# Peptides against a protein of PDB entry 2ODG, part 69

Target 1, 89 residues: chain A of PDB entry 2ODG
Amino acid sequence: MTTSQKHRDFVAEPMGEKPVGSLAGIGEVLGKKLEERGFDKAYVVLGQFLVLKKDEDLFREWLKDTCGANAKQSRDCFGCLREWCDAFL

## One batch from the design tools (peptide; made by RFdiffusion4, then SolubleMPNN)

Design b2_p22_7_s2 (from b2_p22_7, 11 letters changed)
Fold by OpenDDE base, seed 5:
Structure b2_p22_7_s2 (fold): chain B 89 residues (1-89), chain A 22 residues (1-22)
Amino acid sequence: as target 1 above (89 residues)
Amino acid sequence: SYKEMAEKAVEAAKKVLEELEK
């Protein structure tokens, strides 16, 4: 499966203070829901990803329960964080 | 489940906080 340009843009550089909405699979709707739950920056979601030991099933389940992400959205977001970590962590 | 992992993380954080507050 091919990645989106949004994915490629995210994984290509340090995360810094990027908003949560910069993550692949996270649009404005999901982003706002995440922000309301305290996940306002991409690095906060990264933190959750790491707390879950980079486990795909756990992370995707969490994302679904937290903001209502569907299967594709959660898969895209997971892949985005996984590849970012491969490059920078 | 992710909830079990979250509970473990919270417990670990509490222990760290307790040590820092001594």
Scores: peptide ipSAE 0.179, ipTM 0.607, DockQ to the pose 0.062
Fold by OpenDDE base, seed 3:
Structure b2_p22_7_s2 (fold): chain B 89 residues (1-89), chain A 22 residues (1-22)
Amino acid sequence: as target 1 above (89 residues)
Amino acid sequence: SYKEMAEKAVEAAKKVLEELEK
């Protein structure tokens, strides 16, 4: 499957202080919901991703329950973090 | 379940804190 430009932009460089909305699959609606739950930065979501031991099913389930992400959004977000970790972790 | 994984993570963190406080 092909990735979005948003995905490519995120995985290409260090995460730094990027907002949660910079993650692939996380638009304005999901981003606001995540921010309300304390996940304001992409690295906070990365933390949750790592706590769940990079497990796709667990992470996508968590994301759905936390902000209402659909299957595509959770897939895109997971793939974004997975590839970022492969490059920088 | 991610909830079970979260609980395990918390437990592990508690153990780390206990060791640090010694």
Scores: peptide ipSAE 0.179, ipTM 0.612, DockQ to the pose 0.055
Fold by OpenDDE base, seed 1:
Structure b2_p22_7_s2 (fold): chain B 89 residues (1-89), chain A 22 residues (1-22)
Amino acid sequence: as target 1 above (89 residues)
Amino acid sequence: SYKEMAEKAVEAAKKVLEELEK
């Protein structure tokens, strides 16, 4: 499966204080919705990802319900966090 | 569901807080 440059940029380095919008699959619209729900930083979404034990179905369902992410957006976001964790966690 | 997982996490966190308040 191919990835975007946004994905590659995110997984290449520690995420630090990167905004939630830096996650692959999270555009401006979804980013704003996540921020309104308290998920302003990428590491906050990472926290939810870890609480759900890195389960793809659970995380993607949560993301859909939280910000209205479609299948591609939730898949891209999940893949982004999974690969980041593989490299740095 | 993710809601069930979230509920478990909240319950676990409450237990930690209760211990810290002792």
Scores: peptide ipSAE 0.175, ipTM 0.600, DockQ to the pose 0.060
Fold by OpenDDE base, seed 4:
Structure b2_p22_7_s2 (fold): chain B 89 residues (1-89), chain A 22 residues (1-22)
Amino acid sequence: as target 1 above (89 residues)
Amino acid sequence: SYKEMAEKAVEAAKKVLEELEK
């Protein structure tokens, strides 16, 4: 599978204070739902990703339950965080 | 389930708070 430009932009640099909506797979709708649940920054979602020990199934299940992400959205978001961690952790 | 992982995280956080309150 190929990645989006949004994915490439995110994994290319430290995430700093980037909003949750900057994550691949997270659009306006999902972003607003995540923000309402307290996940307003990308690094907060990163925290959840790490708490789940980078497990794909657990993270994608969590994302689906938290904001209603579909299979593609959760896959894109997981891949985005995985590759970011490979580069910067 | 991710809920089990979350419960472990909460437990760890409680221990940190206990130490900070001493």
Scores: peptide ipSAE 0.179, ipTM 0.600, DockQ to the pose 0.062

Design b2_p22_7_s3 (from b2_p22_7, 11 letters changed)
Fold by OpenDDE base, seed 3:
Structure b2_p22_7_s3 (fold): chain B 89 residues (1-89), chain A 22 residues (1-22)
Amino acid sequence: as target 1 above (89 residues)
Amino acid sequence: SYKAMAEKALKAAKEVLEKLKK
């Protein structure tokens, strides 16, 4: 499996104030839905990821329920946050 | 479920918040 450039761009540096849409797997559609639910920044989604103790199944289930992410989108988003945490947390 | 995990986390966060107020 290979990663996207979007993934590589995200995991390469501190996320700071990056919008939620900067996460791999989160496009315009999912990003807007997340923003409507209060998840406007990538770090807010990171917070949820950490609250769920980095559990893949729990996080991907949450993401699906929250914004309608499909399997690939949730996988990409999870992988993005996991690798970011491995580098910076 | 993620809901159960979130509820436990929320409880823990509230306990921390109470300690900070003291």
Scores: peptide ipSAE 0.183, ipTM 0.632, DockQ to the pose 0.060
Fold by OpenDDE base, seed 4:
Structure b2_p22_7_s3 (fold): chain B 89 residues (1-89), chain A 22 residues (1-22)
Amino acid sequence: as target 1 above (89 residues)
Amino acid sequence: SYKAMAEKALKAAKEVLEKLKK
Protein backbone atom coordinates (compact mmCIF):
# COMPACT_ATOMS: atom_id res chain seq x y z
CA MET B 1 0.00 0.00 0.00
CA THR B 2 1.15 3.49 -0.86
CA THR B 3 0.54 6.48 1.38
CA SER B 4 -0.70 9.96 0.55
CA GLN B 5 1.26 13.16 0.89
CA LYS B 6 -1.18 14.10 3.65
CA HIS B 7 -0.13 10.97 5.54
CA ARG B 8 3.55 11.72 5.05
CA ASP B 9 3.12 15.31 6.20
CA PHE B 10 1.38 14.20 9.38
CA VAL B 11 3.78 11.45 10.44
CA ALA B 12 6.86 13.58 9.78
CA GLU B 13 6.55 15.88 12.81
CA PRO B 14 5.01 16.22 16.28
CA MET B 15 1.30 16.81 15.88
CA GLY B 16 1.00 19.57 18.47
CA GLU B 17 -2.27 21.45 18.02
CA LYS B 18 -3.02 20.20 14.52
CA PRO B 19 -6.74 20.07 13.75
CA VAL B 20 -8.49 16.75 13.39
CA GLY B 21 -8.71 17.36 9.66
CA SER B 22 -4.95 17.03 9.33
CA LEU B 23 -5.24 13.27 9.85
CA ALA B 24 -5.01 11.14 6.74
CA GLY B 25 -8.43 9.88 5.73
CA ILE B 26 -10.21 12.74 7.49
CA GLY B 27 -11.54 15.26 4.99
CA GLU B 28 -13.76 18.27 5.52
CA VAL B 29 -16.95 16.23 5.92
CA LEU B 30 -15.59 13.78 8.47
CA GLY B 31 -13.61 16.51 10.19
CA LYS B 32 -16.71 18.59 10.85
CA LYS B 33 -18.57 15.58 12.22
CA LEU B 34 -15.68 14.75 14.54
CA GLU B 35 -15.48 18.35 15.72
CA GLU B 36 -19.19 18.33 16.53
CA ARG B 37 -18.56 15.30 18.74
CA GLY B 38 -15.74 17.03 20.61
CA PHE B 39 -12.84 15.64 18.60
CA ASP B 40 -11.52 18.92 17.27
CA LYS B 41 -7.79 18.22 17.53
CA ALA B 42 -5.77 15.34 16.11
CA TYR B 43 -4.43 14.59 19.59
CA VAL B 44 -7.97 13.93 20.86
CA VAL B 45 -8.40 11.23 18.23
CA LEU B 46 -4.92 9.97 19.16
CA GLY B 47 -6.21 9.68 22.72
CA GLN B 48 -9.05 7.45 21.59
CA PHE B 49 -6.62 5.41 19.51
CA LEU B 50 -4.51 4.81 22.61
CA VAL B 51 -7.50 4.07 24.86
CA LEU B 52 -8.40 1.33 22.39
CA LYS B 53 -4.90 -0.13 22.83
CA LYS B 54 -3.98 0.72 19.24
CA ASP B 55 -6.31 -2.04 18.06
CA GLU B 56 -7.09 -1.58 14.38
CA ASP B 57 -10.50 -3.23 14.33
CA LEU B 58 -11.71 -1.41 17.43
CA PHE B 59 -10.45 1.97 16.27
CA ARG B 60 -11.81 1.68 12.75
CA GLU B 61 -15.17 0.55 14.10
CA TRP B 62 -15.23 3.51 16.48
CA LEU B 63 -14.34 5.94 13.71
CA LYS B 64 -17.06 4.55 11.47
CA ASP B 65 -19.66 4.85 14.22
CA THR B 66 -18.53 8.32 15.26
CA CYS B 67 -18.28 10.12 11.93
CA GLY B 68 -19.35 7.67 9.23
CA ALA B 69 -15.88 6.95 7.89
CA ASN B 70 -15.75 4.35 5.13
CA ALA B 71 -13.23 1.52 4.95
CA LYS B 72 -10.56 3.50 3.13
CA GLN B 73 -10.93 6.57 5.34
CA SER B 74 -10.70 4.55 8.54
CA ARG B 75 -7.74 2.57 7.20
CA ASP B 76 -5.90 5.74 6.23
CA CYS B 77 -6.58 7.34 9.59
CA PHE B 78 -5.49 4.27 11.53
CA GLY B 79 -2.31 3.94 9.51
CA CYS B 80 -1.54 7.60 10.03
CA LEU B 81 -1.81 7.34 13.82
CA ARG B 82 0.05 4.02 13.97
CA GLU B 83 3.03 5.35 12.08
CA TRP B 84 3.02 8.61 14.03
CA CYS B 85 3.14 6.63 17.27
CA ASP B 86 5.96 4.45 15.97
CA ALA B 87 7.98 7.58 15.31
CA PHE B 88 7.18 9.74 18.33
CA LEU B 89 5.67 7.67 21.14
CA SER A 1 -16.35 -4.02 21.18
CA TYR A 2 -14.77 -0.61 21.48
CA LYS A 3 -17.61 0.30 23.85
CA ALA A 4 -16.43 -2.22 26.42
CA MET A 5 -12.92 -0.83 26.23
CA ALA A 6 -14.21 2.71 26.63
CA GLU A 7 -16.26 1.68 29.65
CA LYS A 8 -13.18 0.25 31.34
CA ALA A 9 -11.35 3.51 30.78
CA LEU A 10 -14.28 5.46 32.16
CA LYS A 11 -14.40 3.29 35.27
CA ALA A 12 -10.71 3.86 35.91
CA ALA A 13 -11.15 7.62 35.51
CA LYS A 14 -14.04 7.66 37.98
CA GLU A 15 -11.95 5.84 40.55
CA VAL A 16 -9.24 8.46 40.24
CA LEU A 17 -11.78 11.24 40.72
CA GLU A 18 -13.15 9.61 43.84
CA LYS A 19 -9.68 9.38 45.35
CA LEU A 20 -9.03 13.04 44.60
CA LYS A 21 -12.20 14.05 46.42
CA LYS A 22 -11.10 12.35 49.64
Scores: peptide ipSAE 0.184, ipTM 0.624, DockQ to the pose 0.061
Fold by OpenDDE base, seed 2:
Structure b2_p22_7_s3 (fold): chain B 89 residues (1-89), chain A 22 residues (1-22)
Amino acid sequence: as target 1 above (89 residues)
Amino acid sequence: SYKAMAEKALKAAKEVLEKLKK
């Protein structure tokens, strides 16, 4: 499967203080919903990803329940975090 | 479920806090 430029931009460098909307699959709508739930930074979502032990099904289910992410959005977000972790964690 | 995982994480966090208390 191919990745977006947004994905590539995210996985290419340390996460730092990047907003949650920097994650692949997380657009303006989902980003705002996540922010309202306290997930304002990408690293907060990373935290949840790690709490779920990087499990794809669990993470994608959580993301769907939390902000209404569809299958593609949750897949993109998961893949983004997975590859970031492979590079930096 | 992710809920179960979250509960486990919360439990672990609480244990850490208790150990840090003097």
Scores: peptide ipSAE 0.184, ipTM 0.624, DockQ to the pose 0.061
Fold by OpenDDE base, seed 1:
Structure b2_p22_7_s3 (fold): chain B 89 residues (1-89), chain A 22 residues (1-22)
Amino acid sequence: as target 1 above (89 residues)
Amino acid sequence: SYKAMAEKALKAAKEVLEKLKK
């Protein structure tokens, strides 16, 4: 499967204080919803990803329930965090 | 489910907090 430039930009470097909207699959709409729920930084979503032990089904289900992410958005976000972890964790 | 996993994590965190209070 192909990835977006947004994905490549995110996985290429430490995430630091990047906003949640920097995650692949998380646009302005989903980003605002996540921020309203306390997930303002990408590393907060990373935290949830790790709590769910990097399980794809669990994470994507959570993301859908939390901000209304569709299948593609949740897939892109999961893939973004997975590859970032492979590189930096 | 993710809810079940979250509940397990919460339980573990609470146990740590109780130990810190002692």
Scores: peptide ipSAE 0.185, ipTM 0.627, DockQ to the pose 0.059

Design b2_p22_7_s4 (from b2_p22_7, 10 letters changed)
Fold by OpenDDE base, seed 5:
Structure b2_p22_7_s4 (fold): chain B 89 residues (1-89), chain A 22 residues (1-22)
Amino acid sequence: as target 1 above (89 residues)
Amino acid sequence: SYQEYAEKAVKAAKEVLEKLKE
């Protein structure tokens, strides 16, 4: 599988104050749900990713339960954060 | 499940925050 341009845009630079919706796999619908739960910035979701020790299954399960992400959305989001961390963390 | 990790993390965070208030 190949990555999206959205993924490439995110992993290419420090995330700073980017909104949660800038994460690959997180569209407007999921973004709004995440924001309602207090995850308004991408770095907040990164925090959860790190708390879960970068575990794919745990993170994807959390994302599904938190905002209703489907398998592809959670996979894309996980991959986005994983590769960002590989580059900058 | 992620819930175990989440619960532990929240507990730890709260403890840190309380200590910072001192």
Scores: peptide ipSAE 0.110, ipTM 0.566, DockQ to the pose 0.066
Fold by OpenDDE base, seed 2:
Structure b2_p22_7_s4 (fold): chain B 89 residues (1-89), chain A 22 residues (1-22)
Amino acid sequence: as target 1 above (89 residues)
Amino acid sequence: SYQEYAEKAVKAAKEVLEKLKE
């Protein structure tokens, strides 16, 4: 499947202190909800991704429950983190 | 469920933190 420019921008470089909203699939609404739950930086969500051992179903379920992400949003976010990890982890 | 993994991780982290304080 095709990826967004947002996805490509994220996976192309080290994550650093990028906000959670920089993750593909995470817009303003989801970003704010994640921030309210303590997930203000992309690396915090990465942490959860890694805690779940990069399992797609578990991560996407978590994201849905945590911020209300729909199927596409959770898929985009998962793919973003997966490819970032493949490149930099 | 993801909750199982998350809970285990939190528990493990707390244990490590306690050891570091000693």
Scores: peptide ipSAE 0.111, ipTM 0.569, DockQ to the pose 0.064
Fold by OpenDDE base, seed 1:
Structure b2_p22_7_s4 (fold): chain B 89 residues (1-89), chain A 22 residues (1-22)
Amino acid sequence: as target 1 above (89 residues)
Amino acid sequence: SYQEYAEKAVKAAKEVLEKLKE
């Protein structure tokens, strides 16, 4: 499968203080819902990703339950964090 | 489920924080 430009932009550099909406698969709607739950920065979602030991099923289930992400959105977000970690963690 | 992992992590974090207060 191919990745989006948003994915490529995110995995290409250190995460820093990037907002949660900068994650692939996280648009305006999902971003607002995540922010309401305290996940305002991408690194906070990264934290949850790591707490779940990078498990795809667990993370995607969490994302779905937390902000209502569909299958594609959760897949894109997971892939974004996985590849970022491969490069920088 | 992810809830089990989350609860486990919170418990561990609280234990560490309590030790740091000593």
Scores: peptide ipSAE 0.106, ipTM 0.563, DockQ to the pose 0.062
Fold by OpenDDE base, seed 4:
Structure b2_p22_7_s4 (fold): chain B 89 residues (1-89), chain A 22 residues (1-22)
Amino acid sequence: as target 1 above (89 residues)
Amino acid sequence: SYQEYAEKAVKAAKEVLEKLKE
């Protein structure tokens, strides 16, 4: 499988104050839903990723239940955070 | 379920916040 440019842009640098919509797999629709639930920054979603101990099934299930992400969207988002952590954590 | 992990995290956070108020 290949990654998107959005993925590569995110994992290449510290995320700082990047909005939640900068995460791979998170478009305008999912981003707005996440923001409405209090997940407005990428680092807030990172926090949830870490609380779930980087477990793929748990995180993707959470993302689906929280904003309605489909299989590809949740996979892309998980992969984005996993590779970011590998580089910076 | 992820809910178990979330509940534990919330509980821990609340305990920390209460101690910070003292």
Scores: peptide ipSAE 0.113, ipTM 0.562, DockQ to the pose 0.066

Design b2_p22_8_s1 (from b2_p22_8, 11 letters changed)
Fold by OpenDDE base, seed 5:
Structure b2_p22_8_s1 (fold): chain B 89 residues (1-89), chain A 22 residues (1-22)
Amino acid sequence: as target 1 above (89 residues)
Amino acid sequence: SERQKLLEELHEKTLKLAEEEE
């Protein structure tokens, strides 16, 4: 599957203090909802991803339940974190 | 506290998903 430039930008470097909205699939609407739930940084979402043992179904379900992400948004976000981890973890 | 409420919510979601996987 093809990736967005946003995805490529995120997976290319350490995420550091990047905001949650820097994750592929996370726009302004989802980003604000995540921030309201305490997920203000991308690394906090990474933490949840890792706690769920990088499981796609669990993570995507969590993201849907937490911020209302649709199938594409959750897929994009999962893929973004998976590829980042493959490169840096 | 707000921190405690947030952690409880996060933990609850994580536990529920883990239980569903079993």
Scores: peptide ipSAE 0.029, ipTM 0.595, DockQ to the pose 0.131
Fold by OpenDDE base, seed 2:
Structure b2_p22_8_s1 (fold): chain B 89 residues (1-89), chain A 22 residues (1-22)
Amino acid sequence: as target 1 above (89 residues)
Amino acid sequence: SERQKLLEELHEKTLKLAEEEE
């Protein structure tokens, strides 16, 4: 699978205080929903990803249930966090 | 507070999902 520029931009550097909307697959709609649920920063979603032990099925299901992400959006977000972790953890 | 309620909800959901993995 190919990645987006948004994905590449995110995985290229420490995420710091980047908003949740900086994650690949998370647009304005999903970002707002996540923010409303307390996931305002990318690192908060990273925390969820890590607590779920980087399990793809669990994370993607969580994302779907939390903000209504579709299959592509959840896949993109998962891949974004996975590759960020590969680089920085 | 609303913040505290949100944090509790987030923690609970996280724990439930983690338990389902095992």
Scores: peptide ipSAE 0.028, ipTM 0.576, DockQ to the pose 0.136
Fold by OpenDDE base, seed 1:
Structure b2_p22_8_s1 (fold): chain B 89 residues (1-89), chain A 22 residues (1-22)
Amino acid sequence: as target 1 above (89 residues)
Amino acid sequence: SERQKLLEELHEKTLKLAEEEE
């Protein structure tokens, strides 16, 4: 599968204090819902990703249950975090 | 479901731990 420019921008540099909406697959609607649940920064979602042992099925289901992400959105977000971790963790 | 309960527990534990460290 091809990646978006948003994905490439995120995985290319340290995460820092980037907002949750910087993650691939997370637009304004999903980002707002995540923020309401306490996931305001990308690194908070990274934390959940790591707590779930980087498991794709668990993470994508969590994201769906938490903010209503569809299959593409959860795939894009998972791929974004996986590739960021491969580069920087 | 048991899966849903696990996900909710992980969510709550993660956020509580982060708040306690701030």
Scores: peptide ipSAE 0.031, ipTM 0.541, DockQ to the pose 0.677
Fold by OpenDDE base, seed 4:
Structure b2_p22_8_s1 (fold): chain B 89 residues (1-89), chain A 22 residues (1-22)
Amino acid sequence: as target 1 above (89 residues)
Amino acid sequence: SERQKLLEELHEKTLKLAEEEE
């Protein structure tokens, strides 16, 4: 499966203070729900990804339970963070 | 479920740590 331009833009540079909505798979609706739960920055979601030890099943289930992400959204978000970590972590 | 409880615990711990450092 191919990646989106949003994915490519995110994995190309340090994420800094980018909002949670800059993550692939996270649109306006999911972004607002994540912000309401305290995940307002992309690096906070990165933190959750890391404390779950980069486990795909755990992270995607967490994302679904936290903001209602569907299978594609959670897959896109996971892939985005995994590839960012491969480049910069 | 036990898995859900674990995920909720990790969520709480992560946010509490961030709030304490801020």
Scores: peptide ipSAE 0.032, ipTM 0.550, DockQ to the pose 0.742

Design b2_p22_8_s2 (from b2_p22_8, 12 letters changed)
Fold by OpenDDE base, seed 2:
Structure b2_p22_8_s2 (fold): chain B 89 residues (1-89), chain A 22 residues (1-22)
Amino acid sequence: as target 1 above (89 residues)
Amino acid sequence: SERRELLEKLHEETLKLAKEKE
C-alpha cells in the first residue's frame, strides 16, 4: 500500500497548530464531528493516540466510535500519527 | 469558565475511554 500526499505533507514537519482535518483520513465530515467533541487540533488527537499507547486496534476503534471513521479512514489516520511520532516524538 | 469546563470534560473522557478499552 502507498500513502497519500496529505499523509506525506503531515509527517514531513512538526504539526504545531494544524487543524484536525490535516490528518490523513480525516476529511470535512469526520473533522467536523471531531471538532464538536473537542478534538479541533491534530495535537488533541495525537494526545488520544498516546494515551492509547499507540495501539493500532485501540486507536482505530476509538476513532470509529468517536466520529464514525471507516476502516480506510482509521488506517490512514493511525498511519499518519504513527509515522509522525517516529520522526518527531 | 465554559472553556475550562470543556477542557476538564475532554481530559476526563479521554482517560475513561483509554481504561475501558484496555
Scores: peptide ipSAE 0.070, ipTM 0.603, DockQ to the pose 0.131
Fold by OpenDDE base, seed 4:
Structure b2_p22_8_s2 (fold): chain B 89 residues (1-89), chain A 22 residues (1-22)
Amino acid sequence: as target 1 above (89 residues)
Amino acid sequence: SERRELLEKLHEETLKLAKEKE
């Protein structure tokens, strides 16, 4: 599956203080919903990803339940975090 | 504060989810 430039930009460097909206699959709508639930930084979502032990099904279900992400959005976000972790964790 | 309350709830829910999904 082809990745987006947004994905490539995110996985290329340490995420630091990047906002949650910098994650692939997370646009303005989902980003605002995540921020309202306390997930304002990409590293907070990373934290949830790690707490769920990097499990794809658990994370994607969580993302759907938390901000209403569809299948593509949750897949893109999961892939973004997985590849970032492979490179930097 | 509103910020503190949100963070406390987030932490509680995160830990609860982790425990239940093990």
Scores: peptide ipSAE 0.062, ipTM 0.606, DockQ to the pose 0.136
Fold by OpenDDE base, seed 3:
Structure b2_p22_8_s2 (fold): chain B 89 residues (1-89), chain A 22 residues (1-22)
Amino acid sequence: as target 1 above (89 residues)
Amino acid sequence: SERRELLEKLHEETLKLAKEKE
């Protein structure tokens, strides 16, 4: 599958202090919901991704339950974090 | 299921930490 430019921009460099909305699949609506739950930075979501042992099903279900992400949004976000970790973790 | 229970535990713990550190 093809990736978005947003995905490519995120996986190309260390995430540093990037906001949660910089993650592929996370737009303004989902971003605000995540921020309300304390997930204001991309690295906080990365933390959850790692706590869930990089498991796709667990992470995508968590994201759905936490901010209401649909299947495409959760897939895009998971793929973004997985590829970022492959490059920088 | 076991998977659901694990998800819920990790989810709740992470959310608590996230809000605490906000």
Scores: peptide ipSAE 0.044, ipTM 0.614, DockQ to the pose 0.470
Fold by OpenDDE base, seed 1:
Structure b2_p22_8_s2 (fold): chain B 89 residues (1-89), chain A 22 residues (1-22)
Amino acid sequence: as target 1 above (89 residues)
Amino acid sequence: SERRELLEKLHEETLKLAKEKE
């Protein structure tokens, strides 16, 4: 599958203090909704991803329920975190 | 703070959800 430049930028380096909006699939609208729920940093969403045992279905369902992400947005976000973990975790 | 309380609540609920999905 084709990835975005945003995805490539995120998976290329340690995420540090990057905001939640730096995750692929998370635009301004979804980012604001996540921030309102306490997920202001990418590493907080990473934490949720890890607690859900990196399970794609569970994570994507969570993301949809939490911020209203559609199928593409949740797929992009999941893929972004999965590949980041493969490289750095 | 309100933010801390929210995060603590979310953490507890997240762990509960994770256990239910094991």
Scores: peptide ipSAE 0.070, ipTM 0.613, DockQ to the pose 0.136

Design b2_p22_8_s3 (from b2_p22_8, 11 letters changed)
Fold by OpenDDE base, seed 2:
Structure b2_p22_8_s3 (fold): chain B 89 residues (1-89), chain A 22 residues (1-22)
Amino acid sequence: as target 1 above (89 residues)
Amino acid sequence: SARQQLLEQLEQQTLEAARAAE
């Protein structure tokens, strides 16, 4: 499967203070929902990803329940965080 | 479900930690 430029941009460098909307699969709508929930930075979502032990099913289910992410959005977001962690964690 | 409750519990812990760090 191919990745988006957004994915490539995210996994290419340290996360820093990037907004939650910088995550692949997280657009304006999902980003705002996550921010309203308290996930104001991408690294907060990373935190949730890590406490879920990087489990794909758990994370994608959580993301769906939290912001209404569809299958592609949750897959893209998971893949983005997974590859970022592989590179920098 | 129990699974969803676990996810929500973990989320709360994550967010509480985030707020505590501010």
Scores: peptide ipSAE 0.520, ipTM 0.904, DockQ to the pose 0.832
Fold by OpenDDE base, seed 3:
Structure b2_p22_8_s3 (fold): chain B 89 residues (1-89), chain A 22 residues (1-22)
Amino acid sequence: as target 1 above (89 residues)
Amino acid sequence: SARQQLLEQLEQQTLEAARAAE
């Protein structure tokens, strides 16, 4: 599988205060839903990713149930966080 | 399902912690 430029841009540098919409797979629609749910920054989603012990199935299911992410969107978001963690944790 | 309940519980904890930190 190949990655998007959005993915590469996210995993290339510290997350900082990046908005949730900076995550690969999270567009404007999903981003707004996540923000309304309380996930206003990408690092809050990272928090959920980490408390789920980086489990792909759990995280992707959670993302689907939380904001309606489809399979590709959840895969892209998971991969984005996984590779960011590999680089910076 | 039990799996969904777990996810919701963990999310609740995550969000509660986030709010407490603000």
Scores: peptide ipSAE 0.498, ipTM 0.897, DockQ to the pose 0.783
Fold by OpenDDE base, seed 5:
Structure b2_p22_8_s3 (fold): chain B 89 residues (1-89), chain A 22 residues (1-22)
Amino acid sequence: as target 1 above (89 residues)
Amino acid sequence: SARQQLLEQLEQQTLEAARAAE
């Protein structure tokens, strides 16, 4: 399945201080919800992803419950973080 | 559910660490 340019842009370089909204699957609405919850940077979401041992089901369920992400949004976000980790960890 | 409670507990730990690092 094809990825978005947003995904490709994120996985291509170190994460740095990128905002949470730079993650694939995380738009303005979900990004604001995550920021209000304390996930003000993409690397904080990465932290939760790693705490969950990169488990897809756990992460996607968490994302759904935390910001209301739908199946596609959570899948895109998971894939984005997975592939970033494959490249940089 | 127990699974959801686990996820919430892990999130709390993640966020506590994030706040402490600021």
Scores: peptide ipSAE 0.511, ipTM 0.901, DockQ to the pose 0.788
Fold by OpenDDE base, seed 1:
Structure b2_p22_8_s3 (fold): chain B 89 residues (1-89), chain A 22 residues (1-22)
Amino acid sequence: as target 1 above (89 residues)
Amino acid sequence: SARQQLLEQLEQQTLEAARAAE
């Protein structure tokens, strides 16, 4: 599987205060929906990801139900957070 | 569904914690 430059940019460095839209798979539309729901920073989504014990099916289903992410978007977002955690946790 | 209810409950807890920290 190949990754986007957006993915590589995210997983390469500490998350800090990066906006939710910096996550791979999260464009302007999904990012705005997540922000309106209360996920204003990428690390808040990370929090939900960790509460779900990094479970792919649970996280991707949650993301779909929360912001309408399609299969590719949820896969990209999950992979982005998984690889970031592998590097920094 | 029960699964969706669980996901929503966990999200609510995450967001409540986030709001408390603001």
Scores: peptide ipSAE 0.526, ipTM 0.905, DockQ to the pose 0.783

